# Ledger of designs, part 58: peptides against a protein of PDB entry 5KEZ

Target 1, 320 residues: chain A of PDB entry 5KEZ
Amino acid sequence: NVAIYNPFRPWWERYQPVSYKLCTRSGNEDEFRNMVTRCNNVGVRIYVDAVINHMCGNAVSAGTSSTCGSYFNPGSRDFPAVPYSGWDFNDGKCKTGSGDIENYNDATQVRDCRLTGLLDLALEKDYVRSKIAEYMNHLIDIGVAGFRLDASKHMWPGDIKAILDKLHNLNSNWFPAGSKPFIYQEVIDLGGEPIKSSDYFGNGRVTEFKYGAKLGTVIRKWNGEKMSYLKNWGEGWGFVPSDRALVFVDNHDNQRGHGAGGASILTFWDARLYKMAVGFMLAHPYGFTRVMSSYRWPRQFQNGNDVNDWVGPPNNNGVI

## One batch from the design tools (peptide; made by RFdiffusion4, then SolubleMPNN)

Design b2_p13_4_s2 (from b2_p13_4, 9 letters changed)
Fold by OpenDDE base, seed 1:
Structure b2_p13_4_s2 (fold): chain B 320 residues (1-320), chain A 13 residues (1-13)
Amino acid sequence: as target 1 above (320 residues)
Amino acid sequence: SSYSRYPLGLFKR
């Protein structure tokens, strides 16, 4: 991915790829392979956060300032380490003046335009689908069990399906023959916008962002909410079907006070309430549960916003 | 998934 130095190596640089090389501040490919093997040997499975909607920001300077030293040029859409070129992006398909998503009530903008300036891949092209599938299949070969698909609401469900159809079965050294990768898709659907979580049910599970948002209000006792109202928690609250839901109290975005859920989201910063929420989630049978493991950073609030929400996980020049 | 010069949230707030 791109190496960002201002601010200094933020967490979000990891979501700006310039190649599909397994070479980041978390380690190299050999180290990753070693970890996956050790985990699989004791029954711990690994899923990868796969960033396949886009490459890096359009305004990033060209050069070799990346975690694996690969050259890239956002201005010309040149990513030779893949390789991608200008033909592999949705620049001509997006019809907004800025090239960015301007109206989230327009599904075509949401899927064909740049998310916050991130160069949007043309996933309708078989070439692009194949390059992504090769990346994911390499990970499957290493022994991962599945994937979180980042920014899924910004990809057409059919394009995702086309990629998934190219995936191999899981590695038979650790998984039963014919096993398919576990897929869940990050789709922010709190209602009120045209793109729905149900659009993606055919590809696998989806994130249910209403879960953490609503649970937060209940645990915080906002608006007269009571724990007794959680008796029909899940589908009874208008959430997606249990067998399609990936549920969580917080994620890396809304833990930082933005994204889906807003101020209702409970985090480790509110330790007691957070433990209550996580405990409830683990005890209740709805959905596939995910527990957050995070870190502290020096928060600094200005006008209600943490100006240090960019701070990445602890790292010493590539060493954790 | 943030813009390089403007470290906004990865997704719409």
Scores: peptide ipSAE 0.064, ipTM 0.820, DockQ to the pose 0.328
Fold by OpenDDE base, seed 5:
Structure b2_p13_4_s2 (fold): chain B 320 residues (1-320), chain A 13 residues (1-13)
Amino acid sequence: as target 1 above (320 residues)
Amino acid sequence: SSYSRYPLGLFKR
């Protein structure tokens, strides 16, 4: 991915790929293989956060400022380490003036335009699908158990399906022969917008962001909400079917105080309430549960927004 | 929605 130095190595640089090389601040491919092997050998499975909707931001300077030193040029859409070129992006499909998503009530913009400048891959192209599948298959062959598909809301479900159809069975050294990768898709659906979580059920599980948002309001006792109302928690609250749901109290985005769920989201900053929410989530039989492990950072609020929401995990001068 | 005003991409730019 790109190496960003202003601000200094933010967490979100991880979501700006320039190649599919397993070469990041977390380590190299050999180290990753070693980790996956060790984890699998003790029954801990690895699910990769796969960034396949886009490459890096269009405004990032060309050069070799990347975690593996690969050259890239956002301006010309040149990512030779893949390789991708200008033919592999949706620039011509997006009809907005900025080239970015401007209206989330327009599903075509959400899927064909750039997510705040992130170069949007043309997932309709078999070439692009194949390059992504090769990346994911490499990980599968290493021994990962599945994937979180980042920004799935911004990809056409059919394009995702086409990629998934190219995937290998899981590595038989650790998984039963014929096992398929576990897929969960990040789709933010809090209602009121055209793209629905149900659009993606055919590809695997989806994130249920209503879960954390509504649980937050209940635990906080907002609007007269009571814990006793959680008797029919899950489908009874209008959430997606349990077998399609991946549920969580918070994630790295909404932990920063806005976005999907807003101020209702409980985080470790509210330790007591957070533990109550996580405890409830783990005890209640709805969805596939995900528990967050995060870190503290020097929050600085200005006009209700944390100006330091970019701060990444603890590091030693950029080294994690 | 809050997401529409504060999209995921806002954090990634």
Scores: peptide ipSAE 0.050, ipTM 0.803, DockQ to the pose 0.112
Fold by OpenDDE base, seed 4:
Structure b2_p13_4_s2 (fold): chain B 320 residues (1-320), chain A 13 residues (1-13)
Amino acid sequence: as target 1 above (320 residues)
Amino acid sequence: SSYSRYPLGLFKR
């Protein structure tokens, strides 16, 4: 991914890929392979946060400022380490003036235009699908158990399916023969927009953002909500079917006041309430649970925004 | 939109 130095190595640089090389702030491919092996050997499975909707931001300077030193040029859509070129992006497909998503009520914009300036890959192209599949298959062959698909809302479900159909079975050294990768898709669906979580059920599980948002409201006792109302928690609250849901109290985005849930989201900053929420989540049978492991950073609020929301996990001069 | 109401900080340079 791109190496950003202003601010200094923010967490979000991880979500701006310039190649599919396993060479990041966390280590190189050999180290990753070693970690996966050691984890698998003790029954801990690895799921990769796969950033496949886009490459880096369109405004990032061209050059070799990346975690593996690969050259890239966002301006010309040149990512030779893949390789991608201008033909592999949705620049001509997106019809907005800015090239970015401007109207989230337009599903076509949401999927064909750039998410906050991130260069949008043309996932309709078999070439692009294959390059992504190659990346994911390499990880599968290393021994990962599955994937979180980042920004799935911004990809056509059929394109995702086409990629998934290219995937290998899981590595038989650790998984039963014929096992398929576990897929969960990040889709923000709080209602009111045309793209629905159900659009993605065919590909795997979907993040249920209503879960954290509503649970936060209940635990905080907002709007007269009571714990007793959780009697029919799950589908009874309008959430997706349990077997399609990945549930969580918070994620890295809404922990920082971004994304779905707003101020209702509980985080470790509210330790007692957070423990209540996480405890409830783990005790309740609805959905596949995800527990957040985060870190404290020096929050500085200016006009309601944390100017330090970019701060990544504890690191040694950028190396995690 | 969740992103319009609560902007995603993936491109803050």
Scores: peptide ipSAE 0.048, ipTM 0.804, DockQ to the pose 0.116
Fold by OpenDDE base, seed 3:
Structure b2_p13_4_s2 (fold): chain B 320 residues (1-320), chain A 13 residues (1-13)
Amino acid sequence: as target 1 above (320 residues)
Amino acid sequence: SSYSRYPLGLFKR
């Protein structure tokens, strides 16, 4: 991914890929292989946050400022380490004036235009699908158990399916023969927009962002909400079917007050309430649970926004 | 913002 130095190595640089090489702030490919092996050997499975909707931002400077030193040129859509070129992006398909998503009520914009300037991959193309599948299969062969598909809302479900159909079975050194990768898709669906979580059920589980948002409201006792109202928690609250849901109290985005959920989201900053929410989630049978592990950072609010929301985890001169 | 010269991080909605 791109290496950003201003601000200094923000967490979000990880979501701006320039190659599918396994050289990151956390280590090289050999170190990753070693970790996966060690984890698998003690029954801990690894699920990769796969960023496959896009490459880096369109206005990032060309050069070799990347975690693996690979050259890239966003301006010309040149990512030779993959390789991708201008033909592999949706620039010509997106019809907005800016090239970015301008209207989230237009499903075609949401999927064919750039998410906040991130160069949008043409996932309709078999070439692009194959390059992504090769990346994911490399990880599968290393021994990962599955994937979180980042920004799934911004990909056509059929394109995702086409990629998934190219995937290998899991590594039989650790998984039963014929096992398939566990897939969960990040889809932000709080209602009111045309793209629905149900569009993605055929590909695997989906993130249920209503879960953390609503639970936060209840635990905080906002709007007269009571714990007793949780009697029909899950589908009774309008959430997706339990067998399609991946649930969580917070994630890295909404922990910072952005994305889906807003101020209702409980985080470790409110330790007592957060523990209550997480405890409830783990005790309740609805959905597949995910627990957040995060870190403190020096929050500085200006005009209601944390100007330090970019701060990544504790690091050694950018290395995690 | 996804760009280094802008102080804002990447968030989805």
Scores: peptide ipSAE 0.102, ipTM 0.831, DockQ to the pose 0.282

Design b2_p13_4_s3 (from b2_p13_4, 7 letters changed)
Fold by OpenDDE base, seed 4:
Structure b2_p13_4_s3 (fold): chain B 320 residues (1-320), chain A 13 residues (1-13)
Amino acid sequence: as target 1 above (320 residues)
Amino acid sequence: SSYSRPDRALFDT
């Protein structure tokens, strides 16, 4: 991915890929293989956060400032380490003046335009699908158990399916023969927008963002909500079917006040309430649970926004 | 959108 130095190595640089090489702030491919093997050998499975909707930001300077040293040129849509070129992006499909998503009530914009300037891959193209599948299959062959698909809301479900249909079975050294990768898709659906979580059920599980948002409200006792109302928690609250839900109290985005949930989202900053929420989540038989492991950073609020929300996990001069 | 901001704002620099 792109190496960002201003601010210094933010967490979100990881979500700006320039190649599918396994060289990141976390280590190289050999180290990753070693980790996956060691984890699998003790029954710990690895799920990769796969950034396949886009490459890096359109405004990032061209060059070799990347975690694996690969050259890239956002301006010309040139990512030779893949390789991608201008024909592999949705620049011509996006009809907004900025090239970015401007109206989230326009599903076409949400899928075909750039997410906050991130170069939007043309996932309709078999070439692009195949390059992504190759990346994911490489990980599967290493021994990962599945994937979180980043920014799935911004990809057409059919394009995702086309990629998933290209995936290998899981590595039989650790998984039963014929096992399929576990897929969960990040889709923010709190209602009111045309793109629905149900659009993605065919591909795998979906993040249920209503879960953390509503649970936060209940635990905080906002709007007259009571814990007794959790009696029918899950589908009874209008959440997606349990077998399609990946649930969580918070994630890295809404932990920072971004994305879905607003101020209702509970985080480790509110330790007592957070533990209550996480405990409830783990005890209640709804959805596939995800527990957040985060970190403290020096928050500095200006006009309600943390100017240090870019701060990544504890690191040694940028190396995690 | 149900929010004044996009659902995702990962790269607010």
Scores: peptide ipSAE 0.037, ipTM 0.744, DockQ to the pose 0.099
Fold by OpenDDE base, seed 5:
Structure b2_p13_4_s3 (fold): chain B 320 residues (1-320), chain A 13 residues (1-13)
Amino acid sequence: as target 1 above (320 residues)
Amino acid sequence: SSYSRPDRALFDT
């Protein structure tokens, strides 16, 4: 991914890829392979956060300022480490003046335009699908169990399916022969927009953001909500089917106060309430549960917004 | 400059 120095190595630089090399601040490919092996050997499975909707931001300077030193040029859409070129992006499909998503009530913008300037890959192209599949298959062959698909809301479900159809079976050293990768897709659907979680059920599980939002309201006792109302928690609350749901109390976005769910989201900053919410989530038989492991950062609120929401994990002068 | 994803912030209250 790109190496961002202003602000200094923010968490979100990880979501600006310039190659599919397993070479980041987390380590190199050998170290990753070693970790996957060690984890699998004790029954811990690895699911990769796969950033396949886009490459880096269009405004990032060209050069080799990346975690693996790969050259890239956002201006010319040149990512030779893949390789991608100008033919592999949706610039011509996006009809907004800025080239970015401007209206989330326009599904075509959401999927064909740039997410906050992130160069949007043309996932309709078999070439692009194949390059992504190669990346994911390499991970599968290493021994990962599946994937979180980042920014799935911004990809056409059919394009995702086309990629998934190219994937190998899981590594038979640790998984039964013929096992398929576990897929869960990040889709923010709290209602009010044309893109729905159900659009993606055919590809795998979907994040249920109503879960954390509603649970936060209940645990906080907002609007007269009571714990006893959680008796029919899950589908009874209008959530997606349990077998399609990936549930969580918070994620890396909404724990920063500007994610789906707003102020209702419980985080480690509200330790007691958070433990209650996580405990309830783990005890209640709805959806596939995900527990957050995060870190503290020096929050600085200005006009209700944390100006330090960019801060990445603890590091020593950029080294994790 | 700062970075944010509007789709991640759309439902802020």
Scores: peptide ipSAE 0.040, ipTM 0.752, DockQ to the pose 0.304
Fold by OpenDDE base, seed 2:
Structure b2_p13_4_s3 (fold): chain B 320 residues (1-320), chain A 13 residues (1-13)
Amino acid sequence: as target 1 above (320 residues)
Amino acid sequence: SSYSRPDRALFDT
């Protein structure tokens, strides 16, 4: 991914890829392979956060300022380490003036335009699908158990399906022969927009963002909500079917957010209430559960916004 | 760099 120095190595640089090389601030490919092996050998499975919707931001300077030293040029859409070129992006397909998503009520913009300036890959192309599949298959062959698909809302479900259809079975050194990778898709669906989480059920599980938002409201006792109302928690609250749901109390984004889903979200900053929410989630039989492991950072609020929301994991002068 | 990944829930209704 790109190496960002202003601010100094933010967490979000990880989501601006310039290649599919397994070479980041976390380590190189050999170290990753070693970690996967050690984890698998004790029954701990690895699921990779796969960033496949886009490459880096369009305004990032060209050069070799990346975690593996690969050259890239956002201006010319040149990513030779893949390789991608201008033919592999949706620049001509997006019809907005800015090239970015401007209206989330327009499904075509949401899928074909850039997410906050991130260069949008043309996932309709078999070439692009194959390059992504090669990346994911390399991880599968190393021994990962599955994937979180980042920004799935911004990809056409059929394009995702086409990529998934190219995937290998899991590594038989640790998994039963014929095992398929576990897939869950990040889709933010709180209602009110044309793109629905149900559009993605055919590809695997989806994130249920209503879970953390509603649970936070109940635990906080907002709007007269009571714990007793959680008797029919799950489908009874309008959530997706349990066998399609990936549920969580918080994630790295909404720990830093203040939007519609942000205000009610419980995090480690509210330790007592957070423990109650996580405990309830783990005890209640709905969805596939995910527990967050995070860190403190020096929050600095200006006009209601944390100007230090970019701060990544604890590090020693950039080394994690 | 001015690019970041804001909480995408901020853009959802």
Scores: peptide ipSAE 0.049, ipTM 0.768, DockQ to the pose 0.469; fails the geometry check
Fold by OpenDDE base, seed 1:
Structure b2_p13_4_s3 (fold): chain B 320 residues (1-320), chain A 13 residues (1-13)
Amino acid sequence: as target 1 above (320 residues)
Amino acid sequence: SSYSRPDRALFDT
């Protein structure tokens, strides 16, 4: 991914790829392979957060300022380490003046325009699909069990399916022959927009962002909410079917401010309430559960906003 | 300032 130095190595640089090389501040490929092997050997499975909707931001300076030293040029859409070129992006499809998503009520913008400046890959192209599949298949070969598909809302479900159809079975050294990768898709659907979580059910599970938002409200006892109202928690609250849901109390995005659910989202900063919410989530039989493991950062609120929400995880790797 | 990736929920609410 791109190496951002101002602010200094933020968490979100990890979501701005310039190649599919396994070479980041989290480690190199050998270290990753070692970790996956060790985890698999004790029954711990690995699911990779796969960023396949886009490459880095269009405004990032060209050069070799990346975690693996690969050259890239956002201005010319040149990513030779893949390789991608200008033919592999949706610049010509997006009809907005800025080239960015401007109206989330327009599904075509949401999927064909840039997510806040991130160069949008043309996933309709078999070439692009194949490059992504090669990346994911390499991970499958290493021994990962599946994937979180980042920014799935911004990809056409059919394009995702086309990529998934190219994936190999899981590594038979650790998984039964014929096993398929576990897929869950990040889709923010709080209602009121044209893109629905149900559009993606055919590809795998989907994140249910209503879960953390509503649970936070209940645990906080906002608006007269009571724990007894959780009797029909799940589908009874309008959530997606349990077998399609991946549920969580918080994630890295909404942990940092005005995310889905806003101030209702519980985080480790509210330790007692957070433990209650996580405990309830683990106890209640709805959806596939995900527990967040995060870190403290020096929060600094100005006008209600944390100006340090960019701070990345602790890391002493000064080389990568 | 560097390019950022803000919480996408800011756009989806």
Scores: peptide ipSAE 0.050, ipTM 0.764, DockQ to the pose 0.557; fails the geometry check

Design b2_p13_4_s4 (from b2_p13_4, 9 letters changed)
Fold by OpenDDE base, seed 4:
Structure b2_p13_4_s4 (fold): chain B 320 residues (1-320), chain A 13 residues (1-13)
Amino acid sequence: as target 1 above (320 residues)
Amino acid sequence: SSYSRYPLGLFKT
């Protein structure tokens, strides 16, 4: 991914890929292989956060400022380490003036335009699908158990399916023969927008963002909500079917006060309430649970926004 | 709240 130095190595640089090389702030491919092996050997499975909707930001300077030194040129859509070129992006397909998503009520914009400047891959192209599948298959062959698909809302479900159909079975050294990768898709569906989480059920589980948002409201006792109302928690609250849901109290994005859930989202900053929420989540059978492991950072609020929301995990001069 | 009002993409660019 791109190496950003202003601010200094933010967490979100990881979501701006320039190649599919396993060479990041966390280590190189050999180290990753070693970690996956050691984890699998003790029954801990690895699920990769796969950034496949886009490459890096349009405004990032061309050069070799990346975690593995690969050259890239956002301006010309040149990512030779893949390789991708201008023909592999949706620039000509997006019809907005800015090239970015301008109206989230337009599903076509949401899928075909850039997510706040992130170069949008043309996932309709078999070439692009294959390059992504190659990346994911490499990880599968290393021994990962599955994937979180980042920004799935911004990809056509059929394109995702086409990629998934190219995937290998899981590595039989650790998984039963014929096992398929576990897929969960990041889709923010709180209602009111045309893209629905149900659009993605065919590909795997989806993130149920209503879970954390509503649970936060209940635990905080907002809007007259009571714990007793959780009696029919899950589908009874209008959430997706349990077997399609990946549930969580918070994630890395909404910890920072934006996105789905707003101020209702509970985080470790509110330790007592957070423990209540996480405890309830783990005790309740609805959905596949995800527990956040986060970190403290020096929050500095200006006009209600944390100007240090970019701060990533504890690191040694940028190396995690 | 909605994604359109608080786009997560702003954190990634």
Scores: peptide ipSAE 0.053, ipTM 0.816, DockQ to the pose 0.103
Fold by OpenDDE base, seed 1:
Structure b2_p13_4_s4 (fold): chain B 320 residues (1-320), chain A 13 residues (1-13)
Amino acid sequence: as target 1 above (320 residues)
Amino acid sequence: SSYSRYPLGLFKT
């Protein structure tokens, strides 16, 4: 991914790829392979956060300022380490003046325009699909069990399906022959927008962002909410079917405030309430559960916003 | 300038 130095190596630089090489501040490919092997050998499975909707921001300076040293040029859409060129992006498909998503009530913009300036890959192209599949298959062959598909809301479900159809079976050294990768898709659907979680059910599970949002209001006792109202928690609250749901109390985005779910989201900063929420989630039989493991950062609120929400995880390998 | 991957329009108060 790109190496961002202002602010200094933020968490979100990891979501701005310039290649599919496994060299990041988390380690190199050999280290990753070693971890996957060790984890699989004790029954711990690995699911990779796969960033396949886009490459880096269009305004990032060209050069070799990346975690694996690969050259890239956002201005010319040149990513030779893949390789991608200007023909592999949706620049001509997006019809907004800025080239960015401007109206989330327009599903075409949401999927064909740039997410906050991130260069939007033309996933309709078989070439692009194949390059992504090669990346994911390399991970599958290493021994990962599946994927979180980042920014799935911004990809056409059919394009995702086309990529998934190219995937190998899981590595038979650790998984039964013929096993398929576990897929869950990040789709923010709190209602009121045209893109729905149900659009993606055919590809795998979907993140249910209503879960953390509503649970937060209940545990916080906002608006007269009571724990007894959780009797029909799940589908009874309008959530997606249990067998399609990936549920969580918080994620890295909404943990930083004002994310999907707003101020209702409980985090480790509210330790007691957070433990209650996580405990309830683990005890209640709805959806596939995900527990967050995070870190503290020096929060600095200005006008209600944390100006340090960019701070990445603790790391001492700044050379990478 | 650098971009966050999370659009400002998705943030709720």
Scores: peptide ipSAE 0.049, ipTM 0.775, DockQ to the pose 0.409
Fold by OpenDDE base, seed 3:
Structure b2_p13_4_s4 (fold): chain B 320 residues (1-320), chain A 13 residues (1-13)
Amino acid sequence: as target 1 above (320 residues)
Amino acid sequence: SSYSRYPLGLFKT
């Protein structure tokens, strides 16, 4: 991915890929392979956060400022390490003046335009699908158990399916023969927008962001909410079917006030309430549970916004 | 210039 130095190596640089090489702040491919092997050998499975909707931001300077040293040129849409070129992006398909998503009530913009300037891949193209599948299959062959598909809301469900249909079975060294990768898709659907979580049920599980948002209000006792109201928690609260839901109290985005949930989201900053929420989640049978492991950073609020929300995990000069 | 992955508060409601 792009190496960002202003601010200094933010967490979100990881979501601006310039190649599918497995060399990042976390280590190189050999180290990753070693980690996957060691984890699998003790029954711990690895699920990769796959960033396949886009490449890096359109305004990033061209050059070799990347975690693996690969050259890239956002201006010309040149990512030779893949390789991608201008033919592999939705620049011509997006009809907004800026090239960015301008109206989230327009599903076509949400899928075909750039997410906050991130160069949007043309996932309708078999070439692009194949490059992504090759990346994911490489990971599967290494021994990962599945994937979180980042920014799934911004990809057409059919394009995702086309990619998934190209995937190998899981590595039989650790998984039963014929096992398929576990797929969950990041889709932010709190209602009120045209894109629905149900659009993605056919590809795998989806993130249920209503879970953390609503649980936060209940635990915080906002709006007269009571714990007793959780008796019909899950589908009874309008959430997606349990067998399609991946649930969580917070994630890296809404922990920082970004994405879905707003101020209702409970985080480790409110330790007591957070433990209550996480404990409830783990005890309740609804959905597939995900527990957040995060870190403290020097929060500095200005005009209601944390100006240090970019701060990444503890590191040694940018290397984790 | 560099920017965060998501704009602040994009999906709060």
Scores: peptide ipSAE 0.053, ipTM 0.778, DockQ to the pose 0.454
Fold by OpenDDE base, seed 5:
Structure b2_p13_4_s4 (fold): chain B 320 residues (1-320), chain A 13 residues (1-13)
Amino acid sequence: as target 1 above (320 residues)
Amino acid sequence: SSYSRYPLGLFKT
């Protein structure tokens, strides 16, 4: 991914890929392989956060400022380490003036235009699908158990399916022969927008963002909500079917107070309430549960916003 | 309502 130095190595640089090389601040490919092996050997499975909707931001300077030193040029859509070129992006397909998503009530913009300037891959192209599948298959062959598909809302479900159809079975050294990768898709659906979580049920589980948002409201006792109302928690609250839901109290994005859930989202900053929420989630049978493991950072609020919400994991001068 | 008017990952760029 791109190496950003202003601000200094933010967490979100990880979500600006310039290649599919397993070479980041977390380590190199050998170290990753070793970790996956060690985890699998003790029954701990690895699921990769796969960023396949886009490459890096269109405004990032060209060069070799990346975690593995790969050259890239956002301006010309040149990512030779893949390789991708201008033919592999949706620039011509997006009809907005800016090239970015401008109206989230327009599903075509949401899927064909750039997410906040992130270069949008032309996932309709078999070439692009194949390059992504190659990346994911490499991970599968290493021994990962599945994937979180980042920004799935911004990809056509059919394009995702086309990629998934290219995937290998899981590594038989640790998984039963014929096992398929576990897929969960990040889709923000709190209602009121044309793209629905149900659009993605055919590809795997989906994130249920209503879960954390509503649970936060209840535990915070906002709007007169009571814990007793949780008796029909799950589908009774209008959530997706349990067997399609991946549930969580918070994630790295909404932990920072932006986007889905807003201020209702409980985090470790509110330790007592957070423990209540996580405890409830783990005790309740609805959905596939995910527990957040995060870190503290020096929050600095200006005009109600944390100007340090970019801060990544604890590091020593950029080295994790 | 548009819950994605401030999309997650807004600061990625």
Scores: peptide ipSAE 0.055, ipTM 0.816, DockQ to the pose 0.089

